# Peptides against a protein of PDB entry 8OXM: the designs that were tried, part 355

Target 1, 371 residues: chain A of PDB entry 8OXM
Amino acid sequence: FKAEFRLAGGVNLPKIIDCVGSDGKERRQLVKGRDDLRQDAVMQQVFQMCNTLLQRNTETRKRKLTICTYKVVPLSQRSGVLEWCTGTVPIGEFLVNNEDGAHKRYRPNDFSAFQCQKKMMEVQKKSFEEKYEVFMDVCQNFQPVFRYFCMEKFLDPAIWFEKRLAYTRSVATSSIVGYILGLGDRHVQNILINEQSAELVHIDLGVAFEQGKILPTPETVPFRLTRDIVDGMGITGVEGVFRRCCEKTMEVMRNSQETLLTIVEVLLYDPLFDWTMNPLKALYLQQRPEDETELHPTLNADDQECKRNLSDIDQSFNKVAERVLMRLQEKLKGVEEGTVLSVGGQVNLLIQQAIDPKNLSRLFPGWKAWV

## One batch from the design tools (peptide; made by RFdiffusion4, then SolubleMPNN)

Design b2_p30_6_s1 (from b2_p30_6, 16 letters changed)
Fold by OpenDDE base, seed 1:
Structure b2_p30_6_s1 (fold): chain B 371 residues (1-371), chain A 30 residues (1-30)
Amino acid sequence: as target 1 above (371 residues)
Amino acid sequence: SELEEALKKRAEAIVEDQLKKLKEAHLFSE
């Protein structure tokens, strides 16, 4: 282990540790110290399985539809080593880094990322109408720039085109798989992009099974499909390649209903997999930057075994697990708002929900829905 | 390592068993 650590950008300030292997190769490792890396490990296995389903289907295999996975070695309930995705950068770091973010470089006269966040935080407790108006003002003065990622990294036009397609396919696959698994909106620091493949890597999978809907500010989108995410697809945006890749991914997921239900059932009842949203996790995920200063680490969780009757916790857990399975079954049947939709109809609804400025304006401002 | 291998082996086993069932269901539907 080298004594040098770098902070990866993000809420959790994960420590990047450079390790020299016994093979003499330097390997970057991400050490997360607060997050349950078991959740990430379990979700990576679910992704590997979704990839197996996608590889078996001829249409998804031909399109090279995969969700990128990373190795997670959980060392404890609260510590583990991630094989850091060497050659990846957080989308948030590329777009809205304070010093050299793409928005600042390409749109120097637009609002700063800080100004956008401040404006949206000021209306956080306001009406949906006020949130929408301020979100639209922010969006007018903060124009998408993520198209420039592929243009900066891939100078050859043929390579650029292929990498833009790889990006679009990766967004489509991760969006639909993420919707099925209920990952919801993803913070821009929790989406990495591979600088060589242009594929996305989703990290920090601590919100799953639509648990984002029970946050103090509930999620209102099925997945992150913000303006910059769309801009990275190029001129066609969500139309053409993205839509078709979503439809083909959804088709495989729906045709694999029994498999996906059985897997999720086994995971939901695994006592080692804490997927439930708790108040502390909810506060942590939607903590204000102002509130970070007052949470001194002096919450010694004294293990007051609050002997809440094991029976009431178990009954509450079982009811939540059953509801998650029912909702997963609905999604896999194409049941949206009590109506059975075709694959194309369901994918269209999800895309419309994800890009709707009314839904985006209602998201937690800390998740930067304008990026 | 052991937990990752156990979880991976469990996920692989669940996948293999479900994929076997799907293959059997398709083989019986032809």
Scores: peptide ipSAE 0.011, ipTM 0.385, DockQ to the pose 0.015
Fold by OpenDDE base, seed 2:
Structure b2_p30_6_s1 (fold): chain B 371 residues (1-371), chain A 30 residues (1-30)
Amino acid sequence: as target 1 above (371 residues)
Amino acid sequence: SELEEALKKRAEAIVEDQLKKLKEAHLFSE
């Protein structure tokens, strides 16, 4: 192990460690906490199954629709090592790094990432109307620049076009599968981009099955489709390739309903897979500066209140699991807001929900909906 | 190498066991 580590993005500040193997090869490893690695490992298996379904379908296979997966190696009951995808960067590091971020380089007269965050933090406790107005002002003065990622990395026009297409396909596949699985916490540090493939790698998969909706600030979008995410698709934006790839992914997911339900049911009842949102996790994900002072872990919060009857926890767990399965079944039937939609109608609704400034303005400021 | 192969084999075995259970569930529904 080298003594130096880099922090990867994400709330849990995963450490990138260079390891020399017994074979003398250097390998980059991502070291995360216990529970996150187990959740990530389970969700990687689900993504592999989704990829298998996508490869079986001729239309999704021709489009090379896949979710990028990474190997999770649990080292211990308290630590694990992820095989870090060499040549990946957090989209947040590329876009909003304070020193050399693309927004600063290409839009030096726009608001700084810090100014945008500050403005949105100031209105965090305000009305939805005030949040919307400030979000629109931030968006006007913080214009998207993610188009430059592919332009900087891929100088050949033909390669550039192929990589932009790979990016757009990766966003589409991960967005739809992420929606079906109810993936949350899709902030700019939890989404990596591969500098060689232009494909996205989703990390920190601890918010699943719509548990982001029960956060103190509920998640209001089905997936991350912010202005920079759209800008990376180029001039067509969400239209054309992205929409068609979403529709074809959704078609495969809906046609695989029984398989997906059975898989998710097994995972929901796996006693080793803690997918439920707990108050500590919620606080960690949406920590307010005001809440930092009181989180002295009084580890002496009596083991007595955690003795809420195992039966009441089990009944509450079972009700949440049943609700998750019912909502998954609805999604896979195309039931949205009590209405059965076609694949095209469902995908259209999800795109509209994801790009709606009213929904984006309501997100936790740490999600950085203006990026 | 050995731990990576053992974990790959365990992940493959979990996926194969789940796929086998899914195949068996489909074989009993025909």
Scores: peptide ipSAE 0.005, ipTM 0.333, DockQ to the pose 0.015
Fold by OpenDDE base, seed 5:
Structure b2_p30_6_s1 (fold): chain B 371 residues (1-371), chain A 30 residues (1-30)
Amino acid sequence: as target 1 above (371 residues)
Amino acid sequence: SELEEALKKRAEAIVEDQLKKLKEAHLFSE
């Protein structure tokens, strides 16, 4: 073990540990504290299954559509080692690092990341109209720069083009599978980019099955498709490669309905997989910087002894699980807002919802919708 | 493997240190 560790960004302050193996190879490890690493482990198994479905289909296999997975070694209920992809960085660290972030380097006259966050926090309790106006002002004075990631890492034009294509395919695959599974909390520290492959690695998979919609500030987008995410695709943006890869991924998911429903049903009723949103988790995910001083979480280990009557919990749980399964079935049938859509129609609706500045302006400021 | 066991012990020690700091923060808030 090296004596030096890096903090990966995010509320959970995961520690990156560099380990030299007995083979002399350096392996980076992520150590998460207090996270339910079982949730990450279960969701990695679901991603591996989705990858198997994508590899069986000729159109998705030819496009190399995969979700990047990592090995989770659960050590206890609250501790584990994530095999970190060597040479990954949080997109937030590349974009909005205080000292050497790409926004500061390429757009030195734009608002700082801190000014943007402050402006959006000031309107957090305001109307949707006031949030939208301030979000548009922030976006005007904070222009996207994520195109420079591939330009900095890949100097050869042919390699640069292939890596930009790999990035675009990774965003498309993870966005559609993430939507089907109802993945939330897709902030800039929970999405990593591989510096060698340009593929995304999604971490912190604790908000699933649309549980982000029941947060105190509900999630209003199906996946992260913010201006920097789109800028990384280059001049075509969401058109061409991204749209086609979303459509082909959605086609495989819809054609695999029975398999996906069966697996999600098993997971929803697994007593070891706590996917439900609880008030403490909701508070933790949407903590205000002002509340950090008082909310030293008095998570007494003993507050698991809220023996709410097992019978009333079970009935409420079953109704939530049934609702999740019904909503998953609707998504896999292409039912959106009571209308049956084609694959192209459904993907188009999801893209429009994800890029809508009205939806983005309503997100929790910690999600950084302007990045 | 010996590597997995060394990683396990190091992860456990990091979690224990975090849990200790949290217990200490509670003991100073009373």
Scores: peptide ipSAE 0.000, ipTM 0.276, DockQ to the pose 0.030
Fold by OpenDDE base, seed 3:
Structure b2_p30_6_s1 (fold): chain B 371 residues (1-371), chain A 30 residues (1-30)
Amino acid sequence: as target 1 above (371 residues)
Amino acid sequence: SELEEALKKRAEAIVEDQLKKLKEAHLFSE
């Protein structure tokens, strides 16, 4: 282990530890100190299954639609080594690092990432109208720069074009798969980009099955499709390649309904897979700087299993699991708000929901919806 | 279908592997 660690940004600053393997190769390892890496491990296997479905379909295979996976090596119930893909960086580190972030480098006269965060935090308890107005002001004064990622990394125009396509495909695949699985907490530190492939790696998969909607500040978007995410696609934005890749991914997911339901059913009833949102997890994910002082690490999770009648917990759990399965079935049928949509109609609705400034302005400020 | 059975069996194998790792982790904490 090298003595130097980098903090990936976020509340649990995961220590990125560079480990020299016995083979003399440096492997960047993410050490999450308290996150249930079992959730990540399970979700990585779901992603591998989704990748298998995508590889079997000719249209998605031709487009090389895959969700990037990583090895999770659980070291304990709450600790493990993520074998990080060597040459990945959090999109937040690239975009909004205070010292050398792309926004500061390319847009030095825009608001700082800190100013944007502060403005959105000041209105976090305000009306949706006030949040929207401040979000629009922030967006006007914080213009997207993520196009420069591929331009910095890929100097050859042909390679640059291929990598921009790989990025766009990765965003599309991960967005649709993430929507189907109800992945939340897609903040800029939970999404990595591979500096060689331009593909996204989604980490911290603990908010799944739409459990982000029951957070104190509910998630209002189906996936992260913020202005920088779109800017990385280049001039076409969400149109053309992204839309078509979303549609083809959604088509495979919908055509794999029975398989996906069976998988998710097994996972929902897995007693080892704690996918449910709990108040401590909710507080942790939406912790305010004011609340940092009291979350001393000493809450042994063991003692406050208050004797809620096991029967009431089980009945509540089963009803939540049934609702998750029902909602998954609706998604896989293209049922949105009681209406059956075509693949194109469903994908269009999801894109509109994801890019809507009204939805984005309502997100928790820590999600950084302006990035 | 064969794919569903294979995926169900794979999901079960995930659960079993996680259970095994949990048991192994408890054995080192005693």
Scores: peptide ipSAE 0.007, ipTM 0.333, DockQ to the pose 0.024

Design b2_p30_6_s2 (from b2_p30_6, 20 letters changed)
Fold by OpenDDE base, seed 3:
Structure b2_p30_6_s2 (fold): chain B 371 residues (1-371), chain A 30 residues (1-30)
Amino acid sequence: as target 1 above (371 residues)
Amino acid sequence: DELEKYLKEKAEKIVKGALEKAKNAHLFSE
């Protein structure tokens, strides 16, 4: 192990440790010290299954639609080593790093990432109208810069264009697969970009099956499609390549309904796979910087065996699992808000929901919806 | 290599055990 580590960001401050293997190869490893990496491991295998479905379909295979996966190495129930994709960076590190983030470099007269965060935190407990107004002010004074990622990394115009397409396809595939699986907590530190491929790597898969909707501040978007995410696609934005790749991914997911339901059903009922949102996890995900001081590690897991009758826990769990399966089945049928949509209609609705500044303004400020 | 293999096999076992329980749960829900 090298003595130096990088923080990947996020509340767990996962340590990126460079490990020299016995083969003399440096492997970047993410050490998460408190996360149940079993959830990440399981979700990575679901992503691999989705990739298998995408590779079997001619239209998605031709478009090279894949969700990037990483190797999860669960060492314990609460610790593991993620084999980090060498040459990945959190999009948040590139965009909004305190010293040399792309926003500061390319937009030095815009609000700082800290000013944006502060403004949105000040309205966190306020009305949706006040949140929307402040979010619009933040957005006006914090213009997207993620286009510069590909421009900095890929100097050759043909390579740049190819990588921008790879990025756009990766966003589309991960957005639709993430939506189907109900993947939440898509903050800028939980999304990595590969510096060589321009593909996204989604990490921290601990909010799945729409459990982000039951957070104290509910998630209001189906996936991250914020202004910087869109800016990385170039001049066409969400139109053209992104939309078509979403539609083709959604088509494969809907045509694979039985397989996906079968996979998810098992995962939901696997006693080793804790996917449910609990109050501690909810508190952890939506911690305020002010609240960081009091979370002493001394919450003994033993004492909050609140004697809820095992039967009531099991019945409540089963009812949540059934609702998740029903909602997954609805998504795979194109049922949105009680209406059956075509693939194009469903994808359009999801895109509109994801880019709606009213939805974005309602997110937890830590999600950084203005980035 | 061995740890990566073990943990790939363990994740594959979790998901394969999940997939087998899925097949079995679907086989038991019919």
Scores: peptide ipSAE 0.014, ipTM 0.411, DockQ to the pose 0.018
Fold by OpenDDE base, seed 4:
Structure b2_p30_6_s2 (fold): chain B 371 residues (1-371), chain A 30 residues (1-30)
Amino acid sequence: as target 1 above (371 residues)
Amino acid sequence: DELEKYLKEKAEKIVKGALEKAKNAHLFSE
């Protein structure tokens, strides 16, 4: 390991360390502190299984539909080494990083990312109507720019077109598999884009199995399909390639129902896989910038006293696990809101839910649904 | 059948391997 480290940014200040392998190759490693890398490790393995299903289907294989995976080595409950995705950038960094962000470069007269955040934070405790109005004002004055990612990185028109298709396919695959696994919305810093492949890499998989719906500000979208995510697809948006790739991915997922249920059942009842939402995790995920100052000292309290009565925890856990399995079974049957939908109908509903500004306006402002 | 069995065995190995890694990781946090 090199003695030098870089901070990747974010609340946990993950350390990027360079390690030289026995092969003499330098490899970047992300050392996350305080993050449960076990969940990431498990979810990466689930993604590999989904990729195996997608590779077996001729239609998804021809489209090269895959979820990008990375190696996770959990070192403790709260620490581990991620294989840092070399040649990736967080989409949030590209879009809204200070003065160099694509929004500032291409839309210098739009609202700043800070102004957008402030406006949405001011209405966080307000009605859904007030949130919607402010969200629409923010959206009007913060126009999408993610189309420029591929244009900046891929100067050859044929390569640009191919990479834009790779991006669109990656978004489609990750969106549908993410929906099936209940990943919900994804913070813009937790979606990396590969600067060479234009494929997305989802990191920090700490919310799964629709546990985002039980957050203090519940998730209202099945996956992140914000305006910039759509803008990266180019002029076709969610139509054509994206929709078709979603449908083909959903078809494989639905046709793999028994396999997916069995996998998720094993994971849900794994005593070492803490997928449940706890109040501290919920607070962390939806921490307000104002609350950051006070919470520093006291998190050293021993994990010992949360021996809540084992019996009530087990019954509550089992009921949540059963509910997750039931909901997964519904998704895999195409049951949405008590109605059985076709693959096309289900995918259409999910796309509409994900792009609905009413749903987006209700999301936690910290996750920047206007980006 | 064979795929499902393979995926199940792989899931079990994955879970078991994640479990063993998580257990081993807990032993290094003392």
Scores: peptide ipSAE 0.015, ipTM 0.373, DockQ to the pose 0.025
Fold by OpenDDE base, seed 5:
Structure b2_p30_6_s2 (fold): chain B 371 residues (1-371), chain A 30 residues (1-30)
Amino acid sequence: as target 1 above (371 residues)
Amino acid sequence: DELEKYLKEKAEKIVKGALEKAKNAHLFSE
């Protein structure tokens, strides 16, 4: 282990430790101290299965549609080493780093990332109308810059074009697979970009099966398709390559309905896979910077054995698991809001929901929907 | 090492069991 560590961004301040393997290779390792890395490990295997389905289909294979996976090495129930993908950076570090972030470099006259966050925190408890107005003001004065990622990293125009295409395909695949699995908490520190491939790596997979909808501030978008995410696709935005890759990914997922339902059913009823949202986890994910100072000392996670009768826990768990399976079946049938949609209609609805400023303005300010 | 191996083997076993159940469901639908 090197004596130097870097803090990855985010509430847990996960430590990035450079480790030299027995093979003499340096591997960056993310050490999470309080997160259940078993969730990440299970979800990585679900992603590998989704990749297997995508590789079997000729249309998705030709497009090289894959969700990037990483090796999870759980060290304990609450600690482990994520193989930090060597040559990845959090999109939040590139975009909104305090010193040298791309927004500050390319848009020095825009609002600072801090000003944007402050404005959205001030309206956090306000009406949806007030949140929307402030979000639109923030967006007007904080213009997207993620196009510059590929321009900085890939100086050759042919390589630049290929990498922008790889990025767009990665966003499409991860967005649709993430929607099917109900992945939440897609903030800018939970999405890494590979500096060599321009592909996204999704980390921190603890909010799955739409459990983001039961947070104190519910998640209102199916996946992250914010203005910077779209800006990285170039001039076509969500049209053309992105839309077609979403449609082809959704087609494979819908055609794999039985396999996906059976896998998710086994995972939902596995007593070792704690996918349920608990109040402590909900508070943790939406913790205010002010609340971080007080809650540090005494939350022994052991004391909130709320004496719910085992029978009431099991009945409530089974009802939640059944609801998750029913909702997954609806998604895989193209049932949205009680209507059966085509693959193109379903993908269009999801894109519109993900880019809607009204939905984005309602998200928790820590999600940074303006980025 | 042992705990890492145990948790990895456990995660692999969960998904392998899920994949086997999925394969068996298909074997009964053919």
Scores: peptide ipSAE 0.022, ipTM 0.492, DockQ to the pose 0.018
Fold by OpenDDE base, seed 2:
Structure b2_p30_6_s2 (fold): chain B 371 residues (1-371), chain A 30 residues (1-30)
Amino acid sequence: as target 1 above (371 residues)
Amino acid sequence: DELEKYLKEKAEKIVKGALEKAKNAHLFSE
């Protein structure tokens, strides 16, 4: 290990360390100090499986549909070493960095990222109607700029077009695979973009199997398809390439139902894979400024209520696992809201749900749904 | 290393078994 470290940004301030391997090669590592990287490691293997399914299908292989994966070495329940994807940046750092973010550079007269966040925090405890009105005001005064990522990084027009296509395909594949797996917590710091490939790298995979829906502020969108995410696709937005890549990914997932169910079933019942949402994790993901003051003293008191009988915990766990499997089976059959949809119908519903400003306005302000 | 290796070997076994089942299902449908 080198003595120097860099900060990767974000709330958790993960440390980037340079390691010299026994082979004499330098490797950058991301050290997360609070996340259970075992969840990330398991989900990376599920993504590798999804990639194997996508590579077997001729239509998805021709489109190069893949979800980007990284190597994870879990060191403990609370620490691990992640292979830092050299040449990746969080989309949030590019878009909403306080000093030189793309919104500030290209839209200097719009609301600042801080003003947008403040306005949405002020209405966090308000009605859905009040949240919607303030979200629409924020969106009107905070216009998307993510199209400039590819324009800044790829000066050659042919390369620019190819990379914008790679980005659009990456968003489509990760959105559908993420939806099938019920991947949550898709805030702007948990999505990296590769500066060379324009592909997305999803990190912090601890909210899976729709456990984001049981957060204090439930997740209301199937994946991140916010205005900046769409702006990065260029003038066609969600139409054309994105929609077709979603449909082809969904077709492969639905045709792989037995394989996906079998894998998820084994993972849900793996005692080493804690996928369940717990109150401490929920508080950590959705910390309110008011809750920072109380978390210090009470960690000693709740050792008594966690003596819920091992039998009641097991029964509750089994019921949640069964519900997750049932919901996964429904998704893979195209059952949405009790109706069987075609692949095109299901993908259309998911796109509409993901772009609906009513759904976006209800998200936790830390998710930054206006970005 | 051991946990990553265990999880990797377990996932590779699950994936391999599911892929063999999927191949066998196709071999019986021809």
Scores: peptide ipSAE 0.028, ipTM 0.536, DockQ to the pose 0.016

